Peptides against a protein of PDB entry 3PUK. Designs and how they scored, part 25

Target 1, 227 residues: chain A of PDB entry 3PUK
Amino acid sequence: ERGLKSVVWRKIKTAVFDDCRKEGEWKIMLLDEFTTKLLSSCCKMTDLLEEGITVIENIYKNREPVRQMKALYFISPTPKSVDCFLRDFGSKSEKKYKAAYIYFTDFCPDSLFNKIKASCSKSIRRCKEINISFIPQESQVYTLDVPDAFYYCYSPDPSNASRKEVVMEAMAEQIVTVCATLDENPGVRYKSKPLDNASKLAQLVEKKLEDYYKIDEKGLIKGKTQS

## One batch from the design tools (peptide; aimed at target 1 F113 I124)

Design b2_p10_3 (made by RFdiffusion4)
Pose (drawn by RFdiffusion4):
Structure b2_p10_3 (pose): chain A 227 residues (1-227), chain P 10 residues (1-10)
Amino acid sequence: as target 1 above (227 residues)
Amino acid sequence: LKRHNIDREE
């Protein structure tokens, strides 16, 4: 099947689980709020065992160290989600697991990355960005994770316009991961209608996905596709 | 944009 959640599942399995899957052994997966919703969206937690995951745990709440099991961190590039990882490795009196495999849902800010590039420890065996920043709500419908996006798009023009841009970029980069997961590099068009916001956004997506496919690393897509 | 990769061997 080619359901939207099937496509995403095929990406998580190959880009995450298989990428650190050692045939004979199992791992503990750690999730933040987003990745929980993402995984609950495109599979049952039963399917995870077959993918080398014996236990899934919340990265937020404190956990008991299992220094003989390797950890699979499947998290978003969020200050909270990352600060929790740094609690397990490096500073201080660490560690909590035998090894660390980090998979970011989206591009990791240099600011956050530096905070873990230091307290790195030989543990962090891998750090990848897989670029899946959306929810496959239905086989043909997707939703983003841009909190309070509606308000910051139609609010007046007061002090909180600086956040509007933050929301506008968050939507743009997050939409780009939808195209990348579908292995599409589509042409961009907007409606040029009420308030003309789709124009500002259409430009951000156009610019960002040009920069994106200048780096992909999957090498499957470059230049505009038939979409 | 910037992509970050760390790969290490055992």

Design b2_p10_3_s1 (made by RFdiffusion4, then SolubleMPNN; from b2_p10_3, 5 letters changed)
Fold by OpenDDE base, seed 2:
Structure b2_p10_3_s1 (fold): chain B 227 residues (1-227), chain A 10 residues (1-10)
Amino acid sequence: as target 1 above (227 residues)
Amino acid sequence: MKKYEIEREE
C-alpha cells in the first residue's frame, strides 16, 4: 500500500503537472496558503523542478512581472486567491505572466468562475478542478483546513449554531476529497459521546459521498469500501 | 490564439 502522501502526490502530478506539461518549458507556480501546505506535505522542491517548475511564488504577495513565462496557478477556489489571480491579469498592459494555467483544489463556485471568465479568458490556457482539500500527514492520517473548526464544533454558545453547521459542512467536504483521492467510498465509523458532532459529521460525509459517486465524471457508482 | 480548456467537476 502506498501512503497517503504518495497517493496525493501522484494525483497532483497526473492532474496538474502532466496535464499542462510542455517539453522544454519552465513555468512559475503560484501557490496560496493551503496549496503551500499541501505541496510541502507530499513533495520536495526537487520534485517540483523535475515537473518543470522553476520557481514558486506566493499568490498573496506583490510580485514582479515575468511576462515571457507562463504561470501555473495551483490555488484554492476562494475569493482571496481568485482576486489575487485577477490582479495578475486584470489589465492588458499589466499582465504579470504570458498566460495562466489554473488548477483549483476544490469546486469553484459559479460566481467566481464566471468572474474569471469575464475578465481573464484571453489569458487562461486551462482551468480545472482537481478535488484535493486536505493535508496528508501519514499513511492513514490527514489534516483538514477548516478555520475555527474546533472552536465552533465544541462551542456551548447556541448563537454559534449556524457557524457550526458551516464548519461541519466544510469538514465533510474535505473528508470526501480524501475519499475521492483514495478512490474509496468507505463506511463511516464514529463515536457519538460526549457530543453528537461525530454522528452529524458522519451523516454529512455519507450523504456527500453518495452524491459524489453518483455524479462522478466516469458515471460510476462505487460500492462501499473498507477503510 | 488557442482556446483555453475548462474542466469542471460537478
Scores: peptide ipSAE 0.049, ipTM 0.670, DockQ to the pose 0.099
OpenDDE base, seeds 1, 3, 4, 5: peptide ipSAE 0.042, 0.046, 0.044, 0.046; ipTM 0.699, 0.665, 0.706, 0.727; seeds 1, 4, 5 fail the geometry check

Design b2_p10_3_s2 (made by RFdiffusion4, then SolubleMPNN; from b2_p10_3, 3 letters changed)
Fold by OpenDDE base, seed 1:
Structure b2_p10_3_s2 (fold): chain B 227 residues (1-227), chain A 10 residues (1-10)
Amino acid sequence: as target 1 above (227 residues)
Amino acid sequence: MKKHIIDREE
């Protein structure tokens, strides 16, 4: 169908919706900024209805409790999104929903995960990391979501060197999620830049790809493909 | 990176 968009949708359907699906049960789905964009890029509301989602809510917004409904949190593993979840199910307030299913778009830091477990473990039926951190645009085109990437990567100010490294790591990780989604291990090519950003990023991607396939669920090392 | 999973009975 639509190449990368269809692949992303199929992965979400399998990893998220099929994983928590119960026949005849409807859920409220909570999205953050990134996952709103992600789902909007690869599906329609009718698709979500077919997957048992009755309504979509923004996790950042104030919401009225629907205590008889289970909630599906499809969110980024960020402090902001996690804090919103904790507000919904924390001990300080009555929980907004009957129970929670949490699916993170990327690996959740141990600190955040432990915080969730300590505060809301009784409310969580399922929590998984599905590793989709990109927005599909076209059949083979995607957009990375790394704030201020351009600014820091091209900043000549030495004070931004540390932040530049963080940005490159984030970009590399997101590229790896694309490759994982497509089941590819590409040979990385790049154009040299004066600041050698492209080379650095390429090296990070290659390293992370190797690590991913070495430690993936199947324990398979996939040979390089040509994309 | 470590994978985190919670899978509880309903």
Scores: peptide ipSAE 0.476, ipTM 0.915, DockQ to the pose 0.782
OpenDDE base, seeds 2, 3, 4, 5: peptide ipSAE 0.475, 0.468, 0.470, 0.469; ipTM 0.913, 0.913, 0.914, 0.913

Design b2_p10_3_s3 (made by RFdiffusion4, then SolubleMPNN; from b2_p10_3, 3 letters changed)
Fold by OpenDDE base, seed 5:
Structure b2_p10_3_s3 (fold): chain B 227 residues (1-227), chain A 10 residues (1-10)
Amino acid sequence: as target 1 above (227 residues)
Amino acid sequence: MKRYVIDREE
């Protein structure tokens, strides 16, 4: 059994690097905060070099144009990351790179995608959504990237109820991406005490798993496997 | 699950 880190790396290799690979071509890779952590958790720079990445740049930082090279954006579908991308390609005369390949770590909202299309669609050769929105820590351990999850989930303030639901939704989505990455449809086990957060999350996960496998790219519906 | 949004030949 391969560790979660290796599974994640293989997924990224297949879904991202193999997808845009061109013989003899080097690309600049742009990362955001999440994908920096993600790649750092499951690969080394030498691995990226082998995949045709010459240099890694932080999408949030000012960068010098390299107009003769294509850019690989491996980023989260957030307004911040998208805005940074748009700055790179928003002007025809001042594009930072030759062209762009965009791979989102999760579903990109239509609003963000439409914003991209309206501004710089011609600069984009590939835009795909992959489902890797977690950080592998150990062979079977991962962490979720949901801001202030602890705060909202355990907040006694009723004014945070709405935000709690949003957080739960986000957590459920990320858990499903783990399952997708591992090609699993698990029966969810949880501790429900003292709060019902775990129960709520479990319900969301199960529902989303059902939805995911109903529309699985492989056309397969996997039975639940207790884990 | 990965969704193809843009796929250009060039």
Scores: peptide ipSAE 0.156, ipTM 0.800, DockQ to the pose 0.526
OpenDDE base, seeds 1, 2, 3, 4: peptide ipSAE 0.137, 0.162, 0.160, 0.131; ipTM 0.793, 0.804, 0.802, 0.789; seeds 1, 2, 3 fail the geometry check

Design b2_p10_3_s4 (made by RFdiffusion4, then SolubleMPNN; from b2_p10_3, 4 letters changed)
Fold by OpenDDE base, seed 1:
Structure b2_p10_3_s4 (fold): chain B 227 residues (1-227), chain A 10 residues (1-10)
Amino acid sequence: as target 1 above (227 residues)
Amino acid sequence: MKLYNIDEEE
């Protein structure tokens, strides 16, 4: 049907919605910029309704409290999104919702995680990382959420060299999340000329894939797959 | 992967 889109949706259903599902319970879902794009790429509002979501809200905007309902936060592990969450639950007397389930799209740094726990641990029923940091476009095509990637990767300005490395690191991390989602450990293929960007990115991906499968959640070691 | 749980009241 939708190829990669359907795979991503199934992953979200299993990792997020099934994880916090309670029969007869409706939740409010909070999204940030990335997760808004992500869900828009792979599902419809009717799909979310079937998963027990009554309404979706933008985490960056001011919202009216709905204190009798639990909230599902599907957000990126960024200071901006986390700060918005903390404003919702940072004060016991001013909680926006009954309780929170938090699902991060990627690895959450310990600093952010500890900040959350220190401020509102009693309000959090679940906190989980699901490792989906890409947007599916077509059956085998995806896009990465790396700002200014094109600019830095193709910039002839040597002053951008350090930033280029940071961008490539971020891209490699997101590519690994695609592989994790597809449950694959592929051999990386690339075209290096005329620029060396593809070669550098390939090396980063290979290294990160190796690390991921050595210390994955299931403790499994997977060999290279042909994909 | 980080995991944090609090028991449900209900």
Scores: peptide ipSAE 0.083, ipTM 0.770, DockQ to the pose 0.349
OpenDDE base, seeds 2, 3, 4, 5: peptide ipSAE 0.050, 0.070, 0.049, 0.077; ipTM 0.751, 0.761, 0.751, 0.762; seeds 2, 3, 4 fail the geometry check

Design b2_p10_4 (made by RFdiffusion4)
Pose (drawn by RFdiffusion4):
Structure b2_p10_4 (pose): chain A 227 residues (1-227), chain P 10 residues (1-10)
Amino acid sequence: as target 1 above (227 residues)
Amino acid sequence: LKLHNIDRPE
């Protein structure tokens, strides 16, 4: 099947689980709020065992160290989600697991990355960005994770316009991971209609996905596709 | 945009 959640599942399995899957052994997977919703969206937790995951745990709440099991961190590039990882490795009195495998849902800010590039420890065996920043609500419907996006798009023009841009970029980059997961590099068009916001956004997506496919690394897509 | 891909062997 080619359901939207089937496509995403095929990506997570190959880009995450298979990428660190060691046939004979199992791992503990750690999730933040987003990745929980993402995984609950496109599979049952039963399917995870077959993928090398014996235990899933919340990266937020404190956990008991299992220094003989390797950890699979499947998290977003969020300050909270990352600060929690640094609690397990490096500073201080660490560690908590035998090895660390980090998979970011989206591009990791240099600011956050540096905070983990230092307290790195030989543990972090891998750090990848898989570019999945959306929810496959239905086989044909997707939703983003841009908190309070509606308000910061139609609010007046007061002090909180600086955040509007933050929301506008968050939507743009997040929409780009939808195209990338579908292996599509579509042309961009907007409606040129009420308030003309789709124009500003259409430009951000157009610019960002040009920069994106200048890096992909999957190498499957470059230049505009038939979409 | 930037990629922060790190691979280390065992």

Design b2_p10_4_s1 (made by RFdiffusion4, then SolubleMPNN; from b2_p10_4 with L1M K2S)
Fold by OpenDDE base, seed 2:
Structure b2_p10_4_s1 (fold): chain B 227 residues (1-227), chain A 10 residues (1-10)
Amino acid sequence: as target 1 above (227 residues)
Amino acid sequence: MSLHNIDRPE
């Protein structure tokens, strides 16, 4: 049985560490809140050392410059994380690191990406979007990182309808990232409850899966798989 | 799959 943690680690290893690997080179890795949780769930510090990471730093914290070392940013494509990155490289005279490798855990909005290119392009050696927006728990169990998801989804207050929709959209997106990571296009199954939340979420997931698997990375159409 | 990409040589 493929443990989900192992699958996630393998994905990160391939998509991030192998992608920027240089023999004999050590990097500083910058993490945000989500990626800290993500890596903590699927690897140990010893694993990161084997991948050429000397230290991990919190991107939100003030850090001392290490100008002779390259930095690996494994972060979510949020304004907060991006702004922290930009502060590290925004000033030519005050660059904290030698260069940057950026790996986003999800698709980066065009506006944010353009902002990065406009200000720090010369400092960036690599920028890539991977697709892991979930935390593995058990072999086939994961948790979503959607703030207040439970509250809004089960709120009887009609004033929360708009927020509920946003939350369900975010949940659906993260579920699709699980499928992408597992290279699966599953049929969605759910149990109906008094609330139609499960049905609505299922529809959103199905729609997003259809969009994602229209054409795979190799230009091939993927069929539905079991999950 | 990546929508955006930057790849600069060493």
Scores: peptide ipSAE 0.371, ipTM 0.883, DockQ to the pose 0.591
OpenDDE base, seeds 1, 3, 4, 5: peptide ipSAE 0.358, 0.367, 0.357, 0.368; ipTM 0.878, 0.882, 0.880, 0.884; seed 1 fails the geometry check

Design b2_p10_4_s2 (made by RFdiffusion4, then SolubleMPNN; from b2_p10_4, 3 letters changed)
Fold by OpenDDE base, seed 5:
Structure b2_p10_4_s2 (fold): chain B 227 residues (1-227), chain A 10 residues (1-10)
Amino acid sequence: as target 1 above (227 residues)
Amino acid sequence: MKLHDIDVPE
């Protein structure tokens, strides 16, 4: 009954925990707003303990140093989250943890990545981008994390057109990560009425899916799966 | 986008 949740958890386990696991070693895991919701949706604390996580902390909060332990940062590639990381390992202050393993939930912009390298390269043992930018709810239900998506998508105000476009793009990106996680290239189905938002979103998703598979499969397009 | 990767052995 938790098909999507299980898939998401399996991906996180493989891409994050298995990637940095060391026998007998415990890590502190730092989460931001999105990854807190993500992990809460697909695992329990007991699951994290089994993966070598002793404590989870909010990256936005002031935290006491635990200098003998390594830290696993599972965070979104945003300036806010990155700035919090930089404060933990910046050259101007003593580092809070022994070392850092960073796993981004999406592509990290070059500018942001370069900022990290310039400031904290010596403290970073691992940095990897994993593409999980959605929250599973049910077996085949997920929630997109796009602020004010509902408001802008359903706004009759033409002045919101630009913001609506940004929202639609963000939604499409997140849907693609779902498909990637499920290893699916779906035939997109939607209800277009009463607004054309669904149609536009579907087009964006289809385009991005095609781009994704072209890039990842070296020009090969997978057959469409059931959606 | 180009993926970034850092992997420093312990």
Scores: peptide ipSAE 0.360, ipTM 0.894, DockQ to the pose 0.633
OpenDDE base, seeds 1, 2, 3, 4: peptide ipSAE 0.348, 0.344, 0.351, 0.344; ipTM 0.891, 0.889, 0.892, 0.890; seed 1 fails the geometry check

Design b2_p10_4_s3 (made by RFdiffusion4, then SolubleMPNN; from b2_p10_4, 5 letters changed)
Fold by OpenDDE base, seed 5:
Structure b2_p10_4_s3 (fold): chain B 227 residues (1-227), chain A 10 residues (1-10)
Amino acid sequence: as target 1 above (227 residues)
Amino acid sequence: MQLHDIEVPE
């Protein structure tokens, strides 16, 4: 059963592929570590072919130019991924592709966005942020991409308190993107643990959900749905 | 954060 996977794929199809689709046009798709895992979790290569992707490439690797083809960058808004993109289209070197379509999996900081604009704005046909920062596993199961989450969440060392907070914030953000993808405002449920991490995370999720819907729905708060 | 949405026509 692939309920969540199907939803995620549909979201990507609508937000990314349909957004940049051009009849008869094939694109090269560039992926980073996260988006590789994301797409692998919810689609097959045949699906990508149907969406006009001829080949997928790892953005971190050195690649040969294909100057006659446009490139679809589906990447995380990180300095690492952006730097790789900039190397492909930087002014100091020949561009590797005909043009670029960029879709970020999350909010891109202004500083990073401005860096892109300053370096290769002429090569960019599309730059958009979509909010998919999780990996679906099962119909209702997903994996968060937060480095060292387990370590810090379960660390008894008080010196890790600040880092633990950062991790929990990141986790909460990703959970909210799941809810947004599903168009749900759930009544958050959790199992309490000795360290009360679940409770803290639940509170963060609830707050962020409220903020999301207040902003997105012009001050309206959706009723809680099944959680 | 402000969402970025840029589209440049071909």
Scores: peptide ipSAE 0.366, ipTM 0.896, DockQ to the pose 0.636
OpenDDE base, seeds 1, 2, 3, 4: peptide ipSAE 0.357, 0.355, 0.364, 0.356; ipTM 0.894, 0.893, 0.895, 0.893; seeds 1, 4 fail the geometry check

Design b2_p10_4_s4 (made by RFdiffusion4, then SolubleMPNN; from b2_p10_4 with L1M R8V)
Fold by OpenDDE base, seed 5:
Structure b2_p10_4_s4 (fold): chain B 227 residues (1-227), chain A 10 residues (1-10)
Amino acid sequence: as target 1 above (227 residues)
Amino acid sequence: MKLHNIDVPE
């Protein structure tokens, strides 16, 4: 009944929990704003317990050290989230946890990744990018996490054109992660009226999908799937 | 895009 939610959960289970699972070991999981919403949308606390997570903590909050436990960071690759991680394992202070497993929801910029390596490499057991940048709502419904998307997309003010473009790009990228999660290369369908936003977004999605499959399939393009 | 990876065995 929860098709998309189940798919998302399955991907997280495989890419994150199975990847770092150790028998008999419990971990503390650190979440940011996005991943809190993501996990809340597709699983329950009981599910996380089954995956070896004993406690969920907000990465943005001050937390007491639990030095005997390893930490699983499931976070977005943003300066804010990364800075919080760095504070947990920085050389200037005692580390809060025994070790870190980091799973980013999207591609981490090189600069940010290098910053992590330079500061906390000895504390990191795993770092992986899993590319889930959307939130499932229903079986085939999801939401995008793009701030002020509605405002800029529907703004009649030409001065917002630059911001609108940024928003559209972000939306397209997140839609591609949905397709990747579903292993689909859809023929994009949209309603263009009353504005051309849908058409522009569709074009961006199609382009990014093509790029994605070219990269992942070594130049091969998958056939169109149902959309 | 190039994927980053760290994998340190326990």
Scores: peptide ipSAE 0.368, ipTM 0.895, DockQ to the pose 0.643
OpenDDE base, seeds 1, 2, 3, 4: peptide ipSAE 0.360, 0.364, 0.362, 0.363; ipTM 0.895, 0.895, 0.895, 0.896; seed 1 fails the geometry check

Design b2_p10_5 (made by RFdiffusion4)
Pose (drawn by RFdiffusion4):
Structure b2_p10_5 (pose): chain A 227 residues (1-227), chain P 10 residues (1-10)
Amino acid sequence: as target 1 above (227 residues)
Amino acid sequence: LKLHNIERPE
């Protein structure tokens, strides 16, 4: 099947689980708020065992160290989600697991990355960015994770216009991961209608997905596709 | 944009 959640599942399995899957052994997966919703969206937790995951745990709440099991961190590039990882490895009195495998849902800010590039420890065996920043709500419907996006798009023009841009970029880069997961590099068009916000956004997506496929590294897509 | 891909062997 080609359901939207089937496509995403085929990505997570190959880009995450298989990428660190060692046939004979199992791992503990750690999730933040987003990745929890993402995995609950496109599979049952039963399917995870077959993929080398014996235990899933919340990266937020404190956990008991299992220094003989390797950890699979499947998280977003969020300050909270990352600060929690640094609590397990490096500073201080660490560690918690035998090895660390980090998979970011989206591009990791240099600011956050530096905070883990230092307290790195030989543990972090891998750090990848898989570019999946959306929820496959239905086989044909997707939703983003841009908190309070509606308000910061139609609010007046007061002090909180600086955040509007933050929301506008968050939508743009998050939409781009939708195209990248679908292995599409579509042409961009907006409606040029009420308030003309789709124009500003259409430009951001156009610019960001040009920069995106200048790096992909999957190498499957470059230049505009038939979409 | 930037990629922060790290791989280390055992």

Design b2_p10_5_s1 (made by RFdiffusion4, then SolubleMPNN; from b2_p10_5, 3 letters changed)
Fold by OpenDDE base, seed 5:
Structure b2_p10_5_s1 (fold): chain B 227 residues (1-227), chain A 10 residues (1-10)
Amino acid sequence: as target 1 above (227 residues)
Amino acid sequence: MKLYNIDRPE
């Protein structure tokens, strides 16, 4: 059985690096908080060098321009990460890099996508969504990166109900990316006691899986797989 | 999942 880390790496290699590869060309790669954790979990720096990445930069930090090199943005579709990208290419001044390849780890909302198109379209060579928004730990173990998930899921304060819903939605979306990465449509199993959080999350996951596999990446309808 | 792409030639 293939380990989850290797599966994730192979998917990133195919969906990102192979997609923008050009012989003899080196790129600068920009990462955010999530993708830094993601790549750290499934590859080494030597692996990235082999894929044509010369240096890795944090998208949140101020960076010196390298105007002769193209940049590969592997980032989450968040306002914060998108705003950082826009600062690199959105101004009418000289851009920080020669051109941009953007790969989002999940679905990018139309509002963010349109904002990018309106501001930086001429500088962008690729802008694609991939479906990896989880951190592989072991062959059958993964973690989710949802801020304050523990706090809101277990908060007894009713004022946190709205935030709890947002957190659960985010968690469900990330779980679906695990299934997509593994090419599976599993039956969802859970233990509901003592709180009903697991049941609620399971329902969200099932609904999102149904939506995803109505028209999957291959344009096919996929039935339930053995969990 | 719906994909939105910008695809420009080199």
Scores: peptide ipSAE 0.039, ipTM 0.729, DockQ to the pose 0.708
OpenDDE base, seeds 1, 2, 3, 4: peptide ipSAE 0.025, 0.029, 0.034, 0.035; ipTM 0.671, 0.670, 0.666, 0.721; seeds 3, 4 fail the geometry check

Design b2_p10_5_s2 (made by RFdiffusion4, then SolubleMPNN; from b2_p10_5, 3 letters changed)
Fold by OpenDDE base, seed 5:
Structure b2_p10_5_s2 (fold): chain B 227 residues (1-227), chain A 10 residues (1-10)
Amino acid sequence: as target 1 above (227 residues)
Amino acid sequence: MKLHNIDREE
């Protein structure tokens, strides 16, 4: 069985780099906090060079314009990352780059997508949503990127109930992206813990898996498998 | 969720 890191890299190569590839063209790649960790976990700089990336830049940092080059934004669909993109292309002044390719690591909310369209539509060559929102560690090990997950999931404070729900949703979504990446529709198995968090998460995952495979790229409906 | 897409010519 192939390692999870290689699977993730192949997914990125196909969904991102192959999608925007142009012969002889180099691009600047913009990363956020999550995608920096993601790429660091599954590739080397030499791999990125082979895919036509000349340099990688942090989207959160101030950067010098390179107006003759196109930019590849591989970022999370968050207000913070989107705002940074908008600063690069949203002003009436000369754009920071020649054009933009945007690949989101997850579903982009309608509000954010509409904001992008309203401000920078003419500068965007491509915008797609891919489903990679986890960090591969080992062949069968991955890490979810959900801020304060431990704190809220195990908090006995009722005031954190709303935030706990948000965290659970985020975790469930990321688990589904793992399944999507591995092309699996697992029967969810878990060990119950106090507060029944595992059961709640399992239910969310099952629901989201159903939704995903209804609208998946391949249009395939897979039966549940044991994992 | 519905997928969004932008695809423009060079």
Scores: peptide ipSAE 0.404, ipTM 0.906, DockQ to the pose 0.766
OpenDDE base, seeds 1, 2, 3, 4: peptide ipSAE 0.403, 0.401, 0.401, 0.401; ipTM 0.905, 0.904, 0.905, 0.906

Design b2_p10_5_s3 (made by RFdiffusion4, then SolubleMPNN; from b2_p10_5, 6 letters changed)
Fold by OpenDDE base, seed 4:
Structure b2_p10_5_s3 (fold): chain B 227 residues (1-227), chain A 10 residues (1-10)
Amino acid sequence: as target 1 above (227 residues)
Amino acid sequence: MSLHDIDVEE
């Protein structure tokens, strides 16, 4: 099988770079914490240069305006990243770039999306959700970027139960993005002992996979892939 | 598939 890294890169290339490609045009690319890790895991700077990226900037950092250039935002659909984008385009005085292409790594909440449209609609040329919310490590191995996942999933404190659920939800969502990237609907295997975390996560993954394929494949449910 | 898709001509 092909390596997951190459699959991820190919998806990014197709979904992001090819989508906004314009011959002879260079863009500034804005990354957040997750997408920095993501790209670092599956490409080199030379690859990005070949895709028309002149420079990479951290979206969280203060940046000098480059108003003659368009910006490619490859970011997670989080309030933090969105707020940084809004700061870049929220007002004429704060507008840093000529225009924006936004590619979210996952589904953007309606609230955030509406906020973007309300504030920066004139600056946006493209906004797309590409559904890559994992970091490829090996051919069949990936890591999840869920804040405090370890802490809450294994916390014995019952007061963390609600947060644990939120974390598991996020993990399940990211696992689904792996499946989507690989075009797979896997059978989920897990060990349930000593805690039920794996079982709960498996259930969430299965549910989200079903929902994903119902939505994305117009009701078509793929057979479970052996993994 | 993107639930939110904006494509504006340049």
Scores: peptide ipSAE 0.167, ipTM 0.801, DockQ to the pose 0.622
OpenDDE base, seeds 1, 2, 3, 5: peptide ipSAE 0.145, 0.159, 0.154, 0.168; ipTM 0.793, 0.799, 0.799, 0.800; seed 5 fails the geometry check

